# Designs tried in a protein design run: peptides against a protein of PDB entry 7PB4. Part 15

Target 1, 105 residues: chain A of PDB entry 7PB4
Amino acid sequence: KMLNIKEYKEKLLSTLGEFLEDHFPLPDRSVKKKKKNIQESSVNLITLHEMLEILINRLFDVPHDPYVKISDSFWPPYVELLLRNGIALRHPEDPTRIRLEAFHQ
Target 2, 218 residues: chain B of PDB entry 7PB4
Amino acid sequence: DALQMAVGYFEKGPIKASQNKDKTLEKHLKTVENVAWKNGLASEEIDILLNIALSGKFGNAVNTRILKCMIPATVISEDSVVKAVSWLCVGKCSGSTKVLFYRWLVAMFDFIDRKEQINLLYGFFFASLQDDALCPYVCHLLYLLTKKENVKPFRVRKLLDLQAKMGMQPHLQALLSLYKFFAPALISVSLPVRKKIYFKNSENLWKTALLAVKQRNR

## One batch from the design tools (peptide)

Design b1_p10_2_s4 (made by RFdiffusion4, then SolubleMPNN; from b1_p10_2, 5 letters changed)
Fold by OpenDDE base, seed 2:
Structure b1_p10_2_s4 (fold): chain B 105 residues (1-105), chain C 218 residues (1-218), chain A 10 residues (1-10)
Amino acid sequence: as target 1 above (105 residues)
Amino acid sequence: as target 2 above (218 residues)
Amino acid sequence: MLREMIEKLL
């Protein structure tokens, strides 16, 4: 059963990868204005595919606490997209944590 | 410069110790309003103030007034728009602010310096069609952004489903007509041949200001 | 279920 779920996960992520890249790409933050002194910490944003992978992995690894903390690498439009479409849900007591909704029976 | 002081106030926030916080805020807000409507704002000023208006740093009334004053002197940076969309998605702004932002984006569309990065946001704008309050303005935005490559079978299905739920809305019909123009094979449904495309007039709030901007940049 | 939800996104 677990193997089938893992395989299903991998297949799902693989199938979605191209679609997500084509239709929901990250914008090129190319204009890092060289403002000299303030080390704006170049937080590397992750792809929507990577975000989904993190959420799915958390659900499988820690099913009793399937919540992931929203980091600075989480692009806000992706978070909103997942929440708006019911793919993810915010923790009721901690809005900085989200889980996959589809797997909570 | 009074404008630089005003922008700096909004960027840094109110200094805790001022007893007259509200008077100071109003003074700076009026400064921004006066300059924006008279001369327009520089791209850098819009970059700062637009993000502040959407960040939830100030109350809805202040954010609304700031957003209404996002009138360019010349151009708006596409980077400012991308950042603004990010702030919009953080959910710290009101629904009315979101509507106003999309109205602003449509009204100011021609003044945005580049469209490449905004075109990458097509999928996110399309997802916002599900919001009934945003739908009319998002349809107008998508009408301006849509290229042949954006017209996909799944998006056609979503638009038809939305039409089935909401009825035959003029803004949705306008977008569907454009989709049919780019991909006639994907839309077999007979669309009423409307000679005139009717979107909600997003420009009405800025009509006078936009005319002035166009005159200065001729 | 996840597929259906993602397909709804799509």
Scores: peptide ipSAE 0.044, ipTM 0.846, DockQ to the pose 0.101; fails the geometry check
Fold by OpenDDE base, seed 3:
Structure b1_p10_2_s4 (fold): chain B 105 residues (1-105), chain C 218 residues (1-218), chain A 10 residues (1-10)
Amino acid sequence: as target 1 above (105 residues)
Amino acid sequence: as target 2 above (218 residues)
Amino acid sequence: MLREMIEKLL
């Protein structure tokens, strides 16, 4: 049973990876023109694939608290995409935390 | 100058101790509006103010007014648009603000300096087609953005499903016609040969200003 | 489930 879950997870991530890379890539932030002081926090954004991987891993690793805190590395459009499509849910009491919905059968 | 002071006010926010917060806000807003409609705004000013309008820092009325005066002097930075889309997804702006943003984006599309990063957002815009309020404007935006590489079987299916649900909407037909142009094999449905593509006139709000911008950039 | 998730993203 556990092997099947891992295999399913890997298959899910692999299948989604190609699709997500093709259709929901990160914008290239590289136009760092040298202008001065705005501490745009150099937070590296993670891919949608990586975000999903985090959510899936959390669900499997900590099923009793499957919520992940939204970090600065979470690109808001990705968060919205997951929430809008019912792939993820916000924590009812803490909107900064999200979980994967699909696996709570 | 007065504009720099106004932009600085919106960027830094109101000083807590000001008894006349509303009067000060109105003064600065009018300053921005006057300059924007007369001369247009610099790309840097648009970058700041556009993000403010979408961040939820101010009330909907203020945000709407700011967004309405996002008129470029010359160009709009693509980066500003990418950041703006990010703010739209944070959910701190109203539905009306989202609609206004898409109208603005369509109206100002030709003044955006580059399109490469905006094209990467194609999937996100496409996902917004399901919003009935946004759909007409998103179709127009997608019509401007669509390349052959964006025309995929699943998107064709989604558009056809949307057409089945909403009927033969002019904006949807326009987008489907473009899809058929790029990938005729994916669209077996006979589309009416429309001689003219009709989108909702998103630019009406800025028509005079846009003419002035085009004239200044000649 | 996977197909449904993909279909939801689509």
Scores: peptide ipSAE 0.043, ipTM 0.850, DockQ to the pose 0.094; fails the geometry check
Fold by OpenDDE base, seed 4:
Structure b1_p10_2_s4 (fold): chain B 105 residues (1-105), chain C 218 residues (1-218), chain A 10 residues (1-10)
Amino acid sequence: as target 1 above (105 residues)
Amino acid sequence: as target 2 above (218 residues)
Amino acid sequence: MLREMIEKLL
């Protein structure tokens, strides 16, 4: 059962990878370091694929607490996309935590 | 100068518990408004103020006023738009602010220096069509952004589904007509030949200001 | 499940 879950996970992520890259790519933050001290927090944003991978991994690794804390690496449009489409849910008591919903069937 | 002080105030926020916080805020807001409508704002000023307007740092009334005066002197940085879209999704801005932003984005579209990164947001904008309040403005934005490579069977299906749900909306018909132009084989349905494309944002709040910007940059 | 997720993203 666990092997089948891992294989399913890998297949799911692989299939989604191309789709997500084509339709929901990260904007290229060419932060050209022009010198002005706008502390653009050099937060490395993760891809939607990576975000989903994190959520899926958490669901499998910690099924009793499948919530992931939203970090600065989580691009807000991706978070909204997942939440709005019912792919993810916010924790009822902590809005900074989200879980994958689509795989709870 | 007065503008730099005003921008700095909004960027740094109100420091001290000054009893006259509201008067100071109003003074700086009026300064920004005055310069923006007369001369336009530099790309850097728009970058700062646009983020502030969408970050939820100030109240909705202030955010609305800031957003209404995001008029460029020359160009708007594409990066500012990308950052702004990010802030819209944080959930700290009102629905009315979101609508106003999309209206602004459509109005200012030609003044954005580059479109490459905005084009990458196509899928995100397309997903926003499901929001009834945003749909008219998002259709207009997509009408400006759509290339042949964006016209996919699944998007055609989604647009037709939306049309079935919402009826023959002028903004949706305009977008569908463009899709049919790029990919006639994907759209078998007969679309009414409209001589005039109609979008809800046709009467933009910035019409006079945009004319002035165009005149200054010619 | 995958199809549904894709459909939700679309």
Scores: peptide ipSAE 0.043, ipTM 0.844, DockQ to the pose 0.097
Fold by OpenDDE base, seed 5:
Structure b1_p10_2_s4 (fold): chain B 105 residues (1-105), chain C 218 residues (1-218), chain A 10 residues (1-10)
Amino acid sequence: as target 1 above (105 residues)
Amino acid sequence: as target 2 above (218 residues)
Amino acid sequence: MLREMIEKLL
């Protein structure tokens, strides 16, 4: 049963990868190299695929506390996309934490 | 100059010690407003002030006034728009601020220096169609952004579903007509041939200012 | 679940 869940998870993530890359790519930050002065924290943003992988993994690994803390690597549009479409939910008491909803129904 | 001082005030925030914080804020806000409406703002000034307006650093009234004076002297940086969209998604701005931003984005669309990164945000804008308050303005924005490659079967279905839910709204019909133009095989439904494309608030708040900017840049 | 997630993203 566990093997089937892992395989299903991997297949799911692989299938979503191309779609997410095509329709929800990260903005190309390469243009920012020239203007030195804006200390926009060089935080590497993760892909939507990676974000979903983190959320899915947390759900499977810690089902009783499936919440993930939003880090600076989480691009706000991705967070909003997941929340707005009911794919993720904010923790009721801690808005800095989100969980995957789609697997709880 | 007075503008640099005003921008610096908004960027650094209110200096703790001023007893008259509100008067100082109003003075700097009026300075920005006056310059923006008379001459327009430099791309760097817009970059700073746009982020401030959307970050939730100040109250809604101040943010609204800042957004209303985001008038370019020449161009708006695409990077400023990408950052702005990110701030909108952080959720620290009001719904009215979001609406105003999309109105601004449509109004200023031609003054944005590049569109490559904005085009990558197509999916995010499309996802915002479900917001009833944003839908008219997002449709207008998508009408400006849509290329043939963006017209996919799933998006057609979503638009038709929205039309079924909301009725035959002029802004949805305009976007669907464009989709049908690019991909007629995906839209079997007969769309009313409207002679005029109508988007809500076709006359934007910046009409007079934009005319002045165009005249100065000729 | 996956289909629904995809449908929500789409």
Scores: peptide ipSAE 0.045, ipTM 0.846, DockQ to the pose 0.099; fails the geometry check

## One batch from the design tools (peptide)

Design b1_p11_1 (made by RFdiffusion4)
Fold by OpenDDE base, seed 5:
Structure b1_p11_1 (fold): chain B 105 residues (1-105), chain C 218 residues (1-218), chain A 11 residues (1-11)
Amino acid sequence: as target 1 above (105 residues)
Amino acid sequence: as target 2 above (218 residues)
Amino acid sequence: ELFQKVQELLE
């Protein structure tokens, strides 16, 4: 059963990868390198595909603590999209941690 | 320039040593308000001030006043809107500020220079329909953004479920009618033929300012 | 169900 889920996961992520990149691209940070000293920490935002991959992997690797800490690389609209559609759930005591929702029922 | 000094104040924050922090804040806020309503703001000024209004750097009263004067001289950058949506998700702004932002976004929609990136946020806006306070304004925004490719079976189901919960709301009916236009096979329910689409008058707050902007750009 | 929800978001 677990092997079938892993294979299914990989197949799903591979098929969705191209689709996610096309339909949920990160906003073009016009990195206008204006030189001014504001340490805009060029936080490299990850794709929605990468975010889902992280969440799914965490669920499989650490099923007893399937929560992922929200980093600065997580684009806030993507986080909200996952939460509002019931794909992800916030930790009840730590709002900076999220998990995939569907596998706990 | 008084406007540059005011924008700089909001960007850099109050200098610690000023005994009259509140008076200085009010002075700069009035400067921004006066210029915005008389002449409009440059796209760069809107970019800076919009982010400040939604970042939670200042109190709700100040943020509300800044957001109310986000009136363009000519155009609003799409990038500013995308950044603003990101700030809304961080949760440092009040519910009233979120409502005001969506009202602003609908009112200023025609002044946004590009729509490609905003259209990519369609799914995010659609998810915001679940918020009862935002729903009327989000429906209006979606009515402006919806393309045939956005009309999917799952979104139709969600709209019908929302209608079952909230009743036959005019703003939901308007959006459903548009969905039926693009994909008639997905909507089996007979929608009342409404001759007139009714959205809440989101433009009322900026009606005079918008008229002035249109006159200057003609 | 999770995959269906993800697919729905992507559609």
Scores: peptide ipSAE 0.184, ipTM 0.869, DockQ to the pose 0.127; fails the geometry check
Fold by OpenDDE base, seed 2:
Structure b1_p11_1 (fold): chain B 105 residues (1-105), chain C 218 residues (1-218), chain A 11 residues (1-11)
Amino acid sequence: as target 1 above (105 residues)
Amino acid sequence: as target 2 above (218 residues)
Amino acid sequence: ELFQKVQELLE
């Protein structure tokens, strides 16, 4: 059962990776979030694939608390995309945390 | 320059020591408004002010006024739009600000220098169709953005489901007609042949300003 | 179903 889950996860991530890179590329890094006073911390935005990978991994690794904290590396449009399409859910008490939707097999 | 001082004020924020913070804010806001409506704003000024309007740095009234005067002298940077969309997703702006932004985006669409990055946001905009307040304007935006490669079976299903829920809305019909044009095999439903495409007049807020911009850039 | 939804988003 675990092997099947891992294989499924890998297949899912592999299939998603090719697709996500083509259809949801990150905007050119020139979108400097001008945060106010602090040093231009060039927040390295992660790809949608990487975001999904994090969410999937969390769901499998910590199924009882499958929520991931939204970091500065999470491009807000990606978060919104996942939430609005029902791929991810926001934590009911903490809007900074999201989980992958448990798709009933 | 008065405009530079005004933009700088909004960018850096109010200096704490001024007893007349509201008067100073109003002065600078009026300066921006006057220049924007008279001459338009440079792309750099729009970049700064658009981010400010959507970041939640100021109150909704101020943000709304700033957004209403995001009128270009020549062009709007695509990067400014991408950043703006990012701010919309952070959820610090009001629903009315979101509506205004989409209206602005549609109205100013032709003045955006490039569309490559905006086209990458297609899925995000499409997901916003479920918002009843945004739907008319998002349909219009999608009508401007949609390419053949964007017309997918799942999006067709979503549009048809939305039509089933909301009824045959003119803006939705316009988008569906475009989808049918690009992918007739995906839309088996007979769509009424509309001679005229009707979207909400998002441009009305900027109609005079847009005419002036077009005249200056001829 | 997740895959389908993700594929749908990504398509």
Scores: peptide ipSAE 0.138, ipTM 0.828, DockQ to the pose 0.126; fails the geometry check
Fold by OpenDDE base, seed 1:
Structure b1_p11_1 (fold): chain B 105 residues (1-105), chain C 218 residues (1-218), chain A 11 residues (1-11)
Amino acid sequence: as target 1 above (105 residues)
Amino acid sequence: as target 2 above (218 residues)
Amino acid sequence: ELFQKVQELLE
């Protein structure tokens, strides 16, 4: 029975979502709206779950180029966490791109 | 205020037109250093300058000097530390700056106003144990942060693997001993009952300053 | 294995 890659993906994402929200919350950027001119780029940081979802989706959707460009929404500590634990890999030629590690099923 | 002007210089960057950019930079840096070592810096000043030191806006020599004078008058904001950790991950700072930051973080740990968000970075710090240059200081930091909830089987395995690779380092043993205290069932290895936990004295760089801060806040 | 690693990290 070809375990529907889609079903596995959905199960993975659902399981990760519940877990990641509890253990890896984004730091509360107290966006104190002090109005002054420093364009602190109000870049909305994404959750670790969302980051993993993006990486997983890219791996499944574009397996020949599974790399995702690191955006400003990617909290750097999360990126480093994924890289250092071998969950993600940097592109060898472009350090701004990362992929999910292909764990042999 | 000379300090405000100095902080403003680092925040806004050098005004393009000054022929004596290096002299101006040195003047402002000395101002910050003098105030920091004598009186300490306000939390807001540390917030600004710490981020600058780690952002790669200036050269390594300047960043190092700024980081060395991140001495609080009273407290350091936890938010400043979280932001700083983020900058460390961007990779614009040198390895030596990263080491210095962790030394600073350990030395200044008691002056950080809150620990809740820093504790959330536990996994990130733990992942940094694999860096040989950072490992001693990260172990010390983790020793300060570790709660029972952080002691997981996979982390125990990672620490034991690291010990197998690096040998029985005092800082690793200290952390493992704490892990064994929280979760004795996870650590089968007999750790030598060392009565004294020895970390590298990260405080040495700031020893005099820290004493002064403690005296001012009594 | 990925799940395990992620779970381990997240634990």
Scores: peptide ipSAE 0.168, ipTM 0.859, DockQ to the pose 0.124; fails the geometry check
Fold by OpenDDE base, seed 3:
Structure b1_p11_1 (fold): chain B 105 residues (1-105), chain C 218 residues (1-218), chain A 11 residues (1-11)
Amino acid sequence: as target 1 above (105 residues)
Amino acid sequence: as target 2 above (218 residues)
Amino acid sequence: ELFQKVQELLE
């Protein structure tokens, strides 16, 4: 049963990855490095696929605390997309934490 | 330059030592408003001020006023819009500010230099259709953005479900008609052939300013 | 159902 869940997880992630890269690419920060000293912290944004992978892994690895802290690498539109579509939920007491929705079969 | 000083004030924030913070704020805000409505703002100025308006750095009243004067001299950078959408998702702005932003985005759509990155936000905008306050404006935006590749079966289902919930709204009918145009096989429902597409006049707030921008760039 | 929702989002 556990092996089937892992395989299912991997297959799901793989299928989602291909789809997400095609349909939800990160905006190209063509930030031309104009020299202005604004420490724009070059926070590398992660892909939607990577975000989902993190959420899924957390759910499987720590099912009793499946929440992931939203980092600066989380592109806000992706977070909002997941929340609005019911794929993820915010922690009731800490809005900086989100979890994958437990889709009970 | 008075405008540069005003933009710098909003960017750097109020310097602690000013006894009359509110008077200084109002002075700079009026400067931005006057220049924006008279001449429009440079793309760089819009980039700075738009982000400030949506970042939650200032109160809703100030943010609203800044957003209302985001009138381009020539063009708006697509990057500014992408950043703005990101700020909207952070949730530091009011619902009214979100509505105003979508109205602004629709009104200024033709002045945005590129659409490639904005088109990548299609799914995000589509997800905002469930917000009753945003729905009319989001439909209008989606009408402007929709390509054949965006018309998917699940989105058709969502639009039909939304129509079932909200009734036959003109803005929703307009979007559905466009979907049917791109993918007639996905929409089996007979849509009334509306010869005229009716969206809320989101442009009314900027009508005079937009005319002036078009005249300057002719 | 999750996959379907994600797939729907991504379609």
Scores: peptide ipSAE 0.149, ipTM 0.850, DockQ to the pose 0.122; fails the geometry check

